# Peptides against a protein of PDB entry 2ODG, part 24

Target 1, 89 residues: chain A of PDB entry 2ODG
Amino acid sequence: MTTSQKHRDFVAEPMGEKPVGSLAGIGEVLGKKLEERGFDKAYVVLGQFLVLKKDEDLFREWLKDTCGANAKQSRDCFGCLREWCDAFL

## One batch from the design tools (peptide; aimed at target 1 R37 G38 F39 Q48)

Design b2_p22_1_s4 (made by RFdiffusion4, then SolubleMPNN; from b2_p22_1, 9 letters changed)
Fold by OpenDDE base, seed 4:
Structure b2_p22_1_s4 (fold): chain B 89 residues (1-89), chain A 22 residues (1-22)
Amino acid sequence: as target 1 above (89 residues)
Amino acid sequence: ELEELVAKSRELGEAARERALA
């Protein structure tokens, strides 16, 4: 599978204070919902990713339950965080 | 806001723990 430019942009550099919407798979709709639930920064979602021990099924389930992400959105977001961690963690 | 964040994170974190112990 191919990745988006959004994915590539995210995994290429330190996360810093990037907003949650900078994550692949997280558009304005999901970003707004995540922000309303306190997940306003990408690093907060990263935190959840790590708490779930980088497990794909658990993370994607969490994302679905938290903001209503569909399968593609959760897959894209998971892949984004996984590859970022591979590079920087 | 923060309370909901913590609750949602903990909820599924605990579920993950339960699955790991089963």
Scores: peptide ipSAE 0.089, ipTM 0.624, DockQ to the pose 0.068
OpenDDE base, seeds 1, 2, 3, 5: peptide ipSAE 0.030, 0.031, 0.063, 0.050; ipTM 0.570, 0.582, 0.613, 0.597

Design b2_p22_2 (made by RFdiffusion4)
Pose (drawn by RFdiffusion4):
Structure b2_p22_2 (pose): chain A 89 residues (1-89), chain P 22 residues (1-22)
Amino acid sequence: as target 1 above (89 residues)
Amino acid sequence: EEEAKEEEVEEAREAGEEALES
């Protein structure tokens, strides 16, 4: 899983108020769609993961149906958001 | 549909803020 340094950096330090495009697997194009959906910050998107009880199928369907992220990009967000929770939740 | 979307975003925002406070 050749995730960018952002994946390790994200689960290495608190997220603070970093932008939603900062989440691994969410590019600038995808960050824009989620932003238009009311998720201007990454901690709002992490909240969606928590609401879905880490249901990978519901999360992938949600992200994909919400912005059109591919099955590949959604995997990065799931492990990225999930691993952050493992260190931080 | 728009109201449901706003409620969903608000719930996710509250869950995210609670995760930061933790």

Design b2_p22_2_s1 (made by RFdiffusion4, then SolubleMPNN; from b2_p22_2, 11 letters changed)
Fold by OpenDDE base, seed 1:
Structure b2_p22_2_s1 (fold): chain B 89 residues (1-89), chain A 22 residues (1-22)
Amino acid sequence: as target 1 above (89 residues)
Amino acid sequence: SAEALKEAVAEAERAGREALAR
């Protein structure tokens, strides 16, 4: 599948202090919900991704349960973090 | 907020334990 420009922008550089909304698949709606649950920075979601040992099913399920992400949103977010980790972790 | 951060940490810890138990 093709990636979005948002995905490419995120995986191209260290994430630093980027907000959670900079993750592919995470728009304004999901971002606000994640922020309310303490996941305000992309690196906090990265932390959860790593705690779940980069497992796609576990992460996507968590994201759905946490902010209501649909299948595409969770897939995009997972792919974004996976590829970022491949490049920088 | 501090409360939101604690919630996120607790959630991560629970998720980790749950994942390990599977």
Scores: peptide ipSAE 0.155, ipTM 0.699, DockQ to the pose 0.134
OpenDDE base, seeds 2, 3, 4, 5: peptide ipSAE 0.153, 0.082, 0.075, 0.086; ipTM 0.701, 0.615, 0.606, 0.618

Design b2_p22_2_s2 (made by RFdiffusion4, then SolubleMPNN; from b2_p22_2, 13 letters changed; failed a check: too like the target's own chain)
Amino acid sequence: MEEELKELVKKSEEAGKAALAA

Design b2_p22_2_s3 (made by RFdiffusion4, then SolubleMPNN; from b2_p22_2, 11 letters changed)
Fold by OpenDDE base, seed 4:
Structure b2_p22_2_s3 (fold): chain B 89 residues (1-89), chain A 22 residues (1-22)
Amino acid sequence: as target 1 above (89 residues)
Amino acid sequence: SEEEEKEQVKRAEEAGKAALAS
């Protein structure tokens, strides 16, 4: 399965202050729900990803429980953060 | 177990939220 352009744009450069909605798999609906829970920046979600020791099942379950992400959305978001970390962490 | 994993995830999230609130 190929990655989206949104994924490629995110993993290509330092994260900086990018909003949570810049993460692959996170659209307007999920982004707003994450922001309401205090996850307003992509790096805050990265923090949770790292606290969970980059575990795919734990992170995807967390994302589903936190904002209602479906399987594709959680997979896209996980893959986005994994590849970003491989490049920059 | 699945229950233990869910509890661990919950505690991790709560720790993050507590940091944001401080």
Scores: peptide ipSAE 0.115, ipTM 0.670, DockQ to the pose 0.117
OpenDDE base, seeds 1, 2, 3, 5: peptide ipSAE 0.107, 0.107, 0.101, 0.106; ipTM 0.661, 0.666, 0.667, 0.669

Design b2_p22_2_s4 (made by RFdiffusion4, then SolubleMPNN; from b2_p22_2, 13 letters changed)
Fold by OpenDDE base, seed 5:
Structure b2_p22_2_s4 (fold): chain B 89 residues (1-89), chain A 22 residues (1-22)
Amino acid sequence: as target 1 above (89 residues)
Amino acid sequence: MEKELKELVEKSKKLGEEALKK
């Protein structure tokens, strides 16, 4: 599988204050749900990713439970954060 | 979800919701 341009755009630079919707796999629907749950910035989701020790299964389950992400969405989001961390963390 | 992280995750979610209100 290949990455999306959205993924590439996100992992290419420090995330700063980017909105949660800038994460790969997080569209308008999921983004809104995440924002309602207090995850308005990408770095807040990064925080959860790190709290979960970068574990794919745990993170994807959390994302599913938090905003209803499906398998592809959670996979894309996980991959986005993983690769961002590989580059910058 | 692993039991040891469940409470922490939920707490984090709650804190996030509260922080958003500021």
Scores: peptide ipSAE 0.107, ipTM 0.663, DockQ to the pose 0.107
OpenDDE base, seeds 1, 2, 3, 4: peptide ipSAE 0.081, 0.102, 0.105, 0.100; ipTM 0.626, 0.651, 0.657, 0.647

Design b2_p22_3 (made by RFdiffusion4)
Pose (drawn by RFdiffusion4):
Structure b2_p22_3 (pose): chain A 89 residues (1-89), chain P 22 residues (1-22)
Amino acid sequence: as target 1 above (89 residues)
Amino acid sequence: EEQEELVEEGVERAEEINEEEE
């Protein structure tokens, strides 16, 4: 899973108020769609993951249906957001 | 502690967004 350094950096230090495009697997284009959907910050998107009880199928369907992210990009967000929770939740 | 507050806030905002979209 050749995730960018952002995946390791994200689960290496607190998220703070970093932008939603900062989440691994969410590019600038995808960050814009989520932003238009009311997720201007990454901690709002992490909240969606927590609401879905880490249901990978619901999460992937939600992200894909919400912005059109591919099955590949959604995998990065799931492990990225999930691993952050493992160190942080 | 600030990070926990942001997580809680994120959950609340995600729930509010879902409700508005429904």

Design b2_p22_3_s1 (made by RFdiffusion4, then SolubleMPNN; from b2_p22_3, 9 letters changed)
Fold by OpenDDE base, seed 3:
Structure b2_p22_3_s1 (fold): chain B 89 residues (1-89), chain A 22 residues (1-22)
Amino acid sequence: as target 1 above (89 residues)
Amino acid sequence: SREEELVKEGVEKAKEILEKEK
């Protein structure tokens, strides 16, 4: 499988206070829905990723239930956070 | 570090949101 440039840009540096929309798989529509639920920054979604102990099925299901992410979007977002953690945690 | 603090904050915020939505 290949990754997007958006994915590569995100995993290349510390995320700091980047908006939730900086995550791969999270566009404007999903980003707004996440923000409405309190997940306004990428690091808060990272927090949920860690709370779920980096479990792919749990995280992707949560993302689907929270903002309506489809399979590709949830896969891209999960992979983005996984690789970021591998690099920086 | 700043990044470490943000990670901790993110975890706490996520927990709070999930608890609130129960």
Scores: peptide ipSAE 0.742, ipTM 0.941, DockQ to the pose 0.930
OpenDDE base, seeds 1, 2, 4, 5: peptide ipSAE 0.276, 0.281, 0.742, 0.200; ipTM 0.800, 0.804, 0.941, 0.747

Design b2_p22_3_s2 (made by RFdiffusion4, then SolubleMPNN; from b2_p22_3, 8 letters changed)
Fold by OpenDDE base, seed 3:
Structure b2_p22_3_s2 (fold): chain B 89 residues (1-89), chain A 22 residues (1-22)
Amino acid sequence: as target 1 above (89 residues)
Amino acid sequence: SEEEKLIKEGVEKAKEILEEEE
């Protein structure tokens, strides 16, 4: 399966303090909801990803429950973080 | 590194948020 340019841009470099909306699958709507819950930066979502031991089902369900992400959005976000970790962790 | 610090901070913040929501 192909990835988006947004995904490629994110996994190409350290995330630093990029906003949560920089994550693939996370647009303005989902980003705002995540920010309201305290997940304002991509690295905080990465934190949750790691807390959940990189488990896809757990993470995607969490994302759905937290911000209403659909299947594609949660898949894209998970894949983005997974590949970022593969490159930088 | 600074990146490592942010990752650690992210983990801690995530844990904190989840604890507060429980």
Scores: peptide ipSAE 0.705, ipTM 0.929, DockQ to the pose 0.952
OpenDDE base, seeds 1, 2, 4, 5: peptide ipSAE 0.239, 0.206, 0.140, 0.209; ipTM 0.780, 0.751, 0.693, 0.754

Design b2_p22_3_s3 (made by RFdiffusion4, then SolubleMPNN; from b2_p22_3, 10 letters changed)
Fold by OpenDDE base, seed 3:
Structure b2_p22_3_s3 (fold): chain B 89 residues (1-89), chain A 22 residues (1-22)
Amino acid sequence: as target 1 above (89 residues)
Amino acid sequence: SEEQKLIEEGVKKAKEILEKEE
């Protein structure tokens, strides 16, 4: 399966303090909802990803419940974080 | 490193948020 340029841009470098909206699958709508829940930076979502032990089902379900992400959005976000971790963690 | 510090901070913040929501 192909990835987006947004995904490639994110996994290419350390995330630093990039906003949550920099994550693949997270647009302005989902980003705002995540920010309202305290997940304002990509590294905080990464934190949740790690708390859930990188479990895809748990993470994607959490994302859906937290911001209303659909299947594609949650898949893209999970894949983005997984590949970032493979490169930098 | 700074990146590692942010990762640790992210984990900490995530846990705090989840605890508050419970």
Scores: peptide ipSAE 0.740, ipTM 0.937, DockQ to the pose 0.952
OpenDDE base, seeds 1, 2, 4, 5: peptide ipSAE 0.727, 0.722, 0.739, 0.733; ipTM 0.936, 0.935, 0.937, 0.937

Design b2_p22_3_s4 (made by RFdiffusion4, then SolubleMPNN; from b2_p22_3, 11 letters changed)
Fold by OpenDDE base, seed 4:
Structure b2_p22_3_s4 (fold): chain B 89 residues (1-89), chain A 22 residues (1-22)
Amino acid sequence: as target 1 above (89 residues)
Amino acid sequence: DEEKKLIEEGIKKAKEILEKEE
């Protein structure tokens, strides 16, 4: 499987205070919904990813339940965070 | 390290949000 340029841009550098919408799979619609729930920064979503012990099924289900992400969106977001962690954690 | 602090803050915030929604 291939990744998007958005994914590659995110995993290439430290996360800092990038907005939640910088995550692969998270567009404007999903980003706004996440922000409404308090997940306004990518590092807060990373926090949830880590709280869930990097479990793919748990994280993707959480993302679906929280902002309505579909299978591709949740896969892209999970992969983005996984690869970022592999590089920087 | 600033990045480490943000990660810790992210974990804290995530837990707080989920706790409030329970």
Scores: peptide ipSAE 0.730, ipTM 0.935, DockQ to the pose 0.920
OpenDDE base, seeds 1, 2, 3, 5: peptide ipSAE 0.722, 0.722, 0.725, 0.724; ipTM 0.933, 0.933, 0.934, 0.934

Design b2_p22_4 (made by RFdiffusion4)
Pose (drawn by RFdiffusion4):
Structure b2_p22_4 (pose): chain A 89 residues (1-89), chain P 22 residues (1-22)
Amino acid sequence: as target 1 above (89 residues)
Amino acid sequence: SAEEEEVEEAREKGEEAREKAE
């Protein structure tokens, strides 16, 4: 899973108020769509993951149906957001 | 709206997880 350094950096330090496009697997284009949906910050998107009880199928369907992210990009967000929770939740 | 309520719920949970992590 050749995730960018952002994946390790994200689960290496607190998220703070970093932008949603900062989450691994969310590019600038995808960050814009989630932003238009009311997720201007990454901690708002992490909240969606928590609401879905880490249901990978619901999360992937939600992210894909919400912005059109591919099955590949959604995998990065799931492990990225999930691993952050493992160190941080 | 339903979408606004969903985003608000996710915002509250994410804000709580952010504060706990700091």

Design b2_p22_4_s1 (made by RFdiffusion4, then SolubleMPNN; from b2_p22_4, 10 letters changed)
Fold by OpenDDE base, seed 1:
Structure b2_p22_4_s1 (fold): chain B 89 residues (1-89), chain A 22 residues (1-22)
Amino acid sequence: as target 1 above (89 residues)
Amino acid sequence: SPLEEQVALAEKLGKEAREKAL
């Protein structure tokens, strides 16, 4: 499959202080829900991704349970973080 | 806090997954 421009924009550079909504698959709705749970920055979600040992199923399940992400949204977000880590971690 | 709870949840999920894999 192809990736979105949002994905490409995120994985192209260090994430720094980018907001959680910068993650592929995380729109305004999911972003707001994540922010309400304390995940205001993309790097906080990255933290959960790493705690879960980069496991796709665990991360996607967590994301669904935390903010209501659907299958596509969780897949896009996972792929975004995976590829970012491959490039910069 | 909600953030702390989510971190703890992730850690629990990770631990359980590891245990099931052993």
Scores: peptide ipSAE 0.205, ipTM 0.733, DockQ to the pose 0.109
OpenDDE base, seeds 2, 3, 4, 5: peptide ipSAE 0.089, 0.052, 0.060, 0.060; ipTM 0.612, 0.564, 0.578, 0.577

Design b2_p22_4_s2 (made by RFdiffusion4, then SolubleMPNN; from b2_p22_4, 8 letters changed)
Fold by OpenDDE base, seed 4:
Structure b2_p22_4_s2 (fold): chain B 89 residues (1-89), chain A 22 residues (1-22)
Amino acid sequence: as target 1 above (89 residues)
Amino acid sequence: SKLEEEVEKAKKLGEEARKKAL
């Protein structure tokens, strides 16, 4: 599969204080919902990714349940965080 | 609440990881 420029931009550097909407697969709609639930920064979603021990099924299910992400959105977000972790952790 | 606890756990782990990457 190919990745988006948004994905590439995110995995290229430490995420710092980037907003949750900077994650691949997380647009304005999903970002707003995540923020409303307290996941306002990308690193908070990263944290959840790590809490779930980087399990793809668990994370994608969580994302779906939390903000209504579809299969592509959850896939993109998971891949984004996975590759970021591979690069920086 | 359960959600608040979930968020706090995520924040904690995410913050540690974020800082490690710097």
Scores: peptide ipSAE 0.814, ipTM 0.965, DockQ to the pose 0.891
OpenDDE base, seeds 1, 2, 3, 5: peptide ipSAE 0.027, 0.094, 0.811, 0.124; ipTM 0.592, 0.616, 0.965, 0.661

Design b2_p22_4_s3 (made by RFdiffusion4, then SolubleMPNN; from b2_p22_4, 8 letters changed)
Fold by OpenDDE base, seed 5:
Structure b2_p22_4_s3 (fold): chain B 89 residues (1-89), chain A 22 residues (1-22)
Amino acid sequence: as target 1 above (89 residues)
Amino acid sequence: SHMEELVEKSRKLGEEARKKAE
């Protein structure tokens, strides 16, 4: 499987104040749901990712439970954050 | 579990932060 351009755009630079919707796998629908739960910025989701010790299963389950992400969406989001961390953390 | 508690606490903190920002 290959990554999306959205993924590549996100992992290529510091995330700064990017909205949660800039994460791969997070579209408008999921983004709104995340924002409603207090996860309005990508760095807030990053925080959750780090609290979960970068564990894929835990993060993807959390994302599913929090905003209803499906398997592909959660996989894409996880991969996005993982690779961003590999580059910048 | 411990991880479940962390997840829930994190979520609550996020929601509180959102409310403060509104």
Scores: peptide ipSAE 0.122, ipTM 0.641, DockQ to the pose 0.109
OpenDDE base, seeds 1, 2, 3, 4: peptide ipSAE 0.116, 0.120, 0.080, 0.069; ipTM 0.634, 0.639, 0.608, 0.601

Design b2_p22_4_s4 (made by RFdiffusion4, then SolubleMPNN; from b2_p22_4, 7 letters changed)
Fold by OpenDDE base, seed 4:
Structure b2_p22_4_s4 (fold): chain B 89 residues (1-89), chain A 22 residues (1-22)
Amino acid sequence: as target 1 above (89 residues)
Amino acid sequence: SELEEQVEKARELGEAAREKAL
C-alpha cells in the first residue's frame, strides 16, 4: 500500500512541536477536535500511541472515539506514528 | 477528569519520546 506526501514528510524528521494536524490522516476537522480535547501537538498523540503500547486496534479505536476518525484516517495516523517510531525510537 | 488525566499521561510519554528522538 502507498503513503501520502504528508505521511512521508512527517516520518522524515523528528516531530518536535509539530501540530496535531501534521499527522497523516488528521485533517482540519479531526485536528480541531483533538485540540479541543487537549491533544494539541503531534507528540501528545504519539504519547497516547505509546500508552496503548503501539497496539493498532486500541489506538485506532481510541482515535475514532476521541475525534470521530474513520477507518482510513485512523489507519493513516497509526501508520504514520508507527513508522516515525521505527525511525526515531 | 478522566480525559484530563489521559491527556496528561499521553503528554508525558510523548514528550519523553520526542526528546529521545532529538
Scores: peptide ipSAE 0.818, ipTM 0.966, DockQ to the pose 0.892
OpenDDE base, seeds 1, 2, 3, 5: peptide ipSAE 0.069, 0.815, 0.816, 0.816; ipTM 0.630, 0.966, 0.966, 0.966

Design b2_p22_5 (made by RFdiffusion4)
Pose (drawn by RFdiffusion4):
Structure b2_p22_5 (pose): chain A 89 residues (1-89), chain P 22 residues (1-22)
Amino acid sequence: as target 1 above (89 residues)
Amino acid sequence: SEQEELVEKGVEKAKEINEEEE
């Protein structure tokens, strides 16, 4: 999973108020769609993951249906958000 | 911590967005 350094950096230090496009697997284009959907910060998107009880199928369908992210990009967010929770939740 | 507060805030905001979209 050749995730960018952002994946390791994200689960290596607190998220703070970093932008939603900072989440691994969310590019600038995808960050914009989520932003238009009311997720101007990454901690708002992490909240969606927590609401879905880490249901990978619901999460992927939600992200894909919400912005059109591919099955590949959604995998990065799941492990990225999930691993952050493992160190942080 | 400040980070925990942001996580809690993010969960509540996600719920509010979901409710508005329903």

Design b2_p22_5_s1 (made by RFdiffusion4, then SolubleMPNN; from b2_p22_5, 8 letters changed)
Fold by OpenDDE base, seed 1:
Structure b2_p22_5_s1 (fold): chain B 89 residues (1-89), chain A 22 residues (1-22)
Amino acid sequence: as target 1 above (89 residues)
Amino acid sequence: SKEEELIKKGIEEAKKILEEEE
């Protein structure tokens, strides 16, 4: 499976103040739902990713429960954060 | 579950941060 350009753009540099919608797998619909729950920046979702000890199943389940992400969206988002952490954490 | 425990811990910490910033 190949990654999207959105994924590559995100993992290529420090995320800084990038909005939550900049994460791979997170479009406008999911982004708005996450923002309503207080996850307005990508780094807030990163925080939850780290709280869950980078566990794929736990994170993807959390994302599904929080914003209704489907399997592909949660997989893309997880992969995006995992690879970003590998590069910068 | 472990999922619920970790989520609750994350929420608890987030609330503390918000309280400190108010």
Scores: peptide ipSAE 0.102, ipTM 0.637, DockQ to the pose 0.068
OpenDDE base, seeds 2, 3, 4, 5: peptide ipSAE 0.052, 0.095, 0.068, 0.048; ipTM 0.585, 0.609, 0.577, 0.633

Design b2_p22_5_s2 (made by RFdiffusion4, then SolubleMPNN; from b2_p22_5 with E2K Q3E E8R E16K N18M)
Fold by OpenDDE base, seed 5:
Structure b2_p22_5_s2 (fold): chain B 89 residues (1-89), chain A 22 residues (1-22)
Amino acid sequence: as target 1 above (89 residues)
Amino acid sequence: SKEEELVRKGVEKAKKIMEEEE
């Protein structure tokens, strides 16, 4: 399975103040929904990822419940955060 | 604030998911 350029761009550098929409798997639709729930920055979603102890199933379930992410979107987002953490956390 | 409330609810949702797993 391959990664997207969006994924590679995100995991390559500190996320800083990047918007939530910069996360792989999070497009305009999901991004807006997350922002409406207070998750406007990628680091806020990272926080949830960490609260859930980096567990894939738990995080993907949370993401689905929070913004309606489908299986691919949640997988891409999880993978993005996992690899970012492997590099920088 | 409104934003804090929204984030809090999001966090609580995550915590609830963890409770369901445990």
Scores: peptide ipSAE 0.317, ipTM 0.829, DockQ to the pose 0.104
OpenDDE base, seeds 1, 2, 3, 4: peptide ipSAE 0.314, 0.293, 0.215, 0.191; ipTM 0.828, 0.818, 0.772, 0.749

Design b2_p22_5_s3 (made by RFdiffusion4, then SolubleMPNN; from b2_p22_5, 9 letters changed)
Fold by OpenDDE base, seed 1:
Order: C-alpha cells, then sequence, then structure tokens
Structure b2_p22_5_s3 (fold): chain B 89 residues (1-89), chain A 22 residues (1-22)
C-alpha cells in the first residue's frame, strides 16, 4: 500500500507538540471529536497506542469507539504511529 | 480538571479493550 504525504510528513521527524489532526487518517471531523475527548495532541493518542501494546486490532477498535473512525482512517492512523515508533521510539 | 477526566476515561476504555483480549 502507498502512504500519503501527510503520513510521510509525520513519520519524518519527532512529533513534539503536533496536534492530533496531524496524524494520518485524522481529518477535521475526527480531530475535533478526539479533541473533545481530551486528545488534542498526537502524543496523547500515541500514549493510547502504547497502552494497547502497539496492537493493530486493539488500537483501531479504540479509535473507532472513541471518534468513529472508519476502517481506512484507523488503518492510516495506526500505520502512522507504528512507523513513527519504529523510527524514534 | 475536566480535561484530565476525559483523558482518564479514554485510557480506561483502552485498558478495558486490552483486558477483553486476555
Amino acid sequence: as target 1 above (89 residues)
Amino acid sequence: SEEDKLIEEGVKKAKEILEKEK
């Protein structure tokens, strides 16, 4: 599968204080829903990814339940965090 | 704070999902 430029931009550098909306798969709608639940920064979602032990199915289920992400959105978000961790964690 | 409560609920949800898979 190919990745988006948004994905490449995210995994290329330390995420620092990047907003949750900078994650691949997280657009305006999902970003706002995540922010309403307290997940305003990408690193907070990273925290959930790590709590779930980087498991794809568990993380994608959590994301779906939390903000209503569809299959593609959750896949893109998972892939974004996985590859970022491979590079920087 | 209210923000802390929201995050805590999110963490709780994640942990519940994890435990269901055990």
Scores: peptide ipSAE 0.264, ipTM 0.803, DockQ to the pose 0.128
OpenDDE base, seeds 2, 3, 4, 5: peptide ipSAE 0.260, 0.260, 0.175, 0.263; ipTM 0.802, 0.801, 0.741, 0.805

Design b2_p22_5_s4 (made by RFdiffusion4, then SolubleMPNN; from b2_p22_5, 8 letters changed)
Fold by OpenDDE base, seed 3:
Structure b2_p22_5_s4 (fold): chain B 89 residues (1-89), chain A 22 residues (1-22)
Amino acid sequence: as target 1 above (89 residues)
Amino acid sequence: SEEQKLVEEGVKKAKEILEKEK
């Protein structure tokens, strides 16, 4: 349905070395947890997204297990990466 | 491209993290 401005800002341009917290659905709390697990940049989370072959269920479960993302946060993050890939890959 | 390089690096790093957490 609707997306956040954060989502729109992210999918509008190459992500480069943007921090993990730039991803839609990933705030300071989740971002810190992801960084602690080695996912410090958005492109590393993108890497995991691709390793999981863009599977929504697998990715969202991984995100939940890794940083405690709730359903909305994981949905937003997945959608953000999916749309970014549609635009740039 | 630089972006493609980062994508590949991201995949590599993700795999490395998963392996060491296994």
Scores: peptide ipSAE 0.733, ipTM 0.938, DockQ to the pose 0.957
OpenDDE base, seeds 1, 2, 4, 5: peptide ipSAE 0.726, 0.725, 0.731, 0.729; ipTM 0.938, 0.937, 0.938, 0.938

Design b2_p22_6 (made by RFdiffusion4)
Pose (drawn by RFdiffusion4):
Structure b2_p22_6 (pose): chain A 89 residues (1-89), chain P 22 residues (1-22)
Amino acid sequence: as target 1 above (89 residues)
Amino acid sequence: SEEQKELVEKGVEMAKEINEEE
């Protein structure tokens, strides 16, 4: 998984109030859609992951259906958000 | 950190509110 340095940096230090486009697998275009959906910060999107009980199928369908992210981009967010939780939850 | 925990809890609450609104 050739995730950008953001994946390791994200699970290496607290998220703080970084923008939603900062989550691995969420690009600027996808960050905009989630932003329009009320997720102007990444910790709001991480909350959606927690609500879905880490259900990968529900999460992927949610992200895809919510913004159109491909099966590839959703994988980065799942492991990215999940691994952050592993170190942080 | 404590602040990070509070942000995560706030994010879960806001995610739920957004889901209810939709």

Design b2_p22_6_s1 (made by RFdiffusion4, then SolubleMPNN; from b2_p22_6, 11 letters changed)
Fold by OpenDDE base, seed 1:
Parts: C-alpha cells; structure tokens; sequence
Structure b2_p22_6_s1 (fold): chain B 89 residues (1-89), chain A 22 residues (1-22)
C-alpha cells in the first residue's frame, strides 16, 4: 500500500503543536468530532495510541467509536502515528 | 479547561476499557 503526502509530511518531523487534523486519515469532519471530545492536538491522540500500547486493532476501534472513522481512515491514522513513533519516540 | 479535561478523561477511560477486554 502507498502513503499520502499528508502522511509523509506528518512523519517527517516532530509533531509539536500540530492540530489533530494534521494526522493522516483525519479530515475536516473527523477532526471536528475529535476536537469536540477534547482531542484538538495530534499529541493528544498520540497519547491514546500509547495508552493502547500501540495496538492496531484497539486503536482503530477506539478511533471508530470516538469519531466514526471508517476502516481506511483509522488505518491511515494508525499508520501515521506508528511511523512517527518509530522515528521520534 | 475543566470541561476539556473531563472529555479527554472519558476518552482515556474508553481506551482503558478496551485494554481490559483484551
């Protein structure tokens, strides 16, 4: 499978204060829903990713339950965080 | 804010529940 430019831009550098919408798979609709739940920054979602011990199935389920992400969106978001962690954590 | 903190906590608790089911 291939990655998007959005994914590549995210994993290339420390995420700092990047908004949740900068995560691959998180568009405007999902971003707003995550923000409504308190997850306004990418690093807050990273926190959930780490709490779930980087487990793909658990994270993708959490994301689906939290903002209604579909399979592709949750896959893209998971992959984005996984690769970022591999580089910077 | 306190409200934002509470919302995040709910998200964390949801994640913890998923861990417990594993």
Amino acid sequence: as target 1 above (89 residues)
Amino acid sequence: SAEEQQLIQEGVEKAKELLEKE
Scores: peptide ipSAE 0.334, ipTM 0.835, DockQ to the pose 0.125
OpenDDE base, seeds 2, 3, 4, 5: peptide ipSAE 0.332, 0.245, 0.234, 0.325; ipTM 0.833, 0.796, 0.790, 0.832

Design b2_p22_6_s2 (made by RFdiffusion4, then SolubleMPNN; from b2_p22_6, 11 letters changed)
Fold by OpenDDE base, seed 4:
Structure b2_p22_6_s2 (fold): chain B 89 residues (1-89), chain A 22 residues (1-22)
Amino acid sequence: as target 1 above (89 residues)
Amino acid sequence: TEEELKLVQEGVERAKALLEQE
């Protein structure tokens, strides 16, 4: 499969305090919902990804339940975080 | 960097706290 430029931009550099909306698969709608639930920064979603031991099914289910992400959005977000971790952790 | 790693740790802590609220 192919990745978006948004994905490539995210995985290419340290995360810092980037907003949650900088994650691949997370647009304005999902970003606002995540922020309302306390996930305002990308590093907080990364935290959840790590808490779930990088389990794809658990993370994607959580993302769906938390902000209503569809299959593509959750796939893109998971892949974005996985590849970021591979590069920086 | 050290700052980046601190943010990762903070993210884990914040995520855990949010899960415990539910």
Scores: peptide ipSAE 0.711, ipTM 0.931, DockQ to the pose 0.956
OpenDDE base, seeds 1, 2, 3, 5: peptide ipSAE 0.303, 0.305, 0.707, 0.310; ipTM 0.806, 0.806, 0.930, 0.811

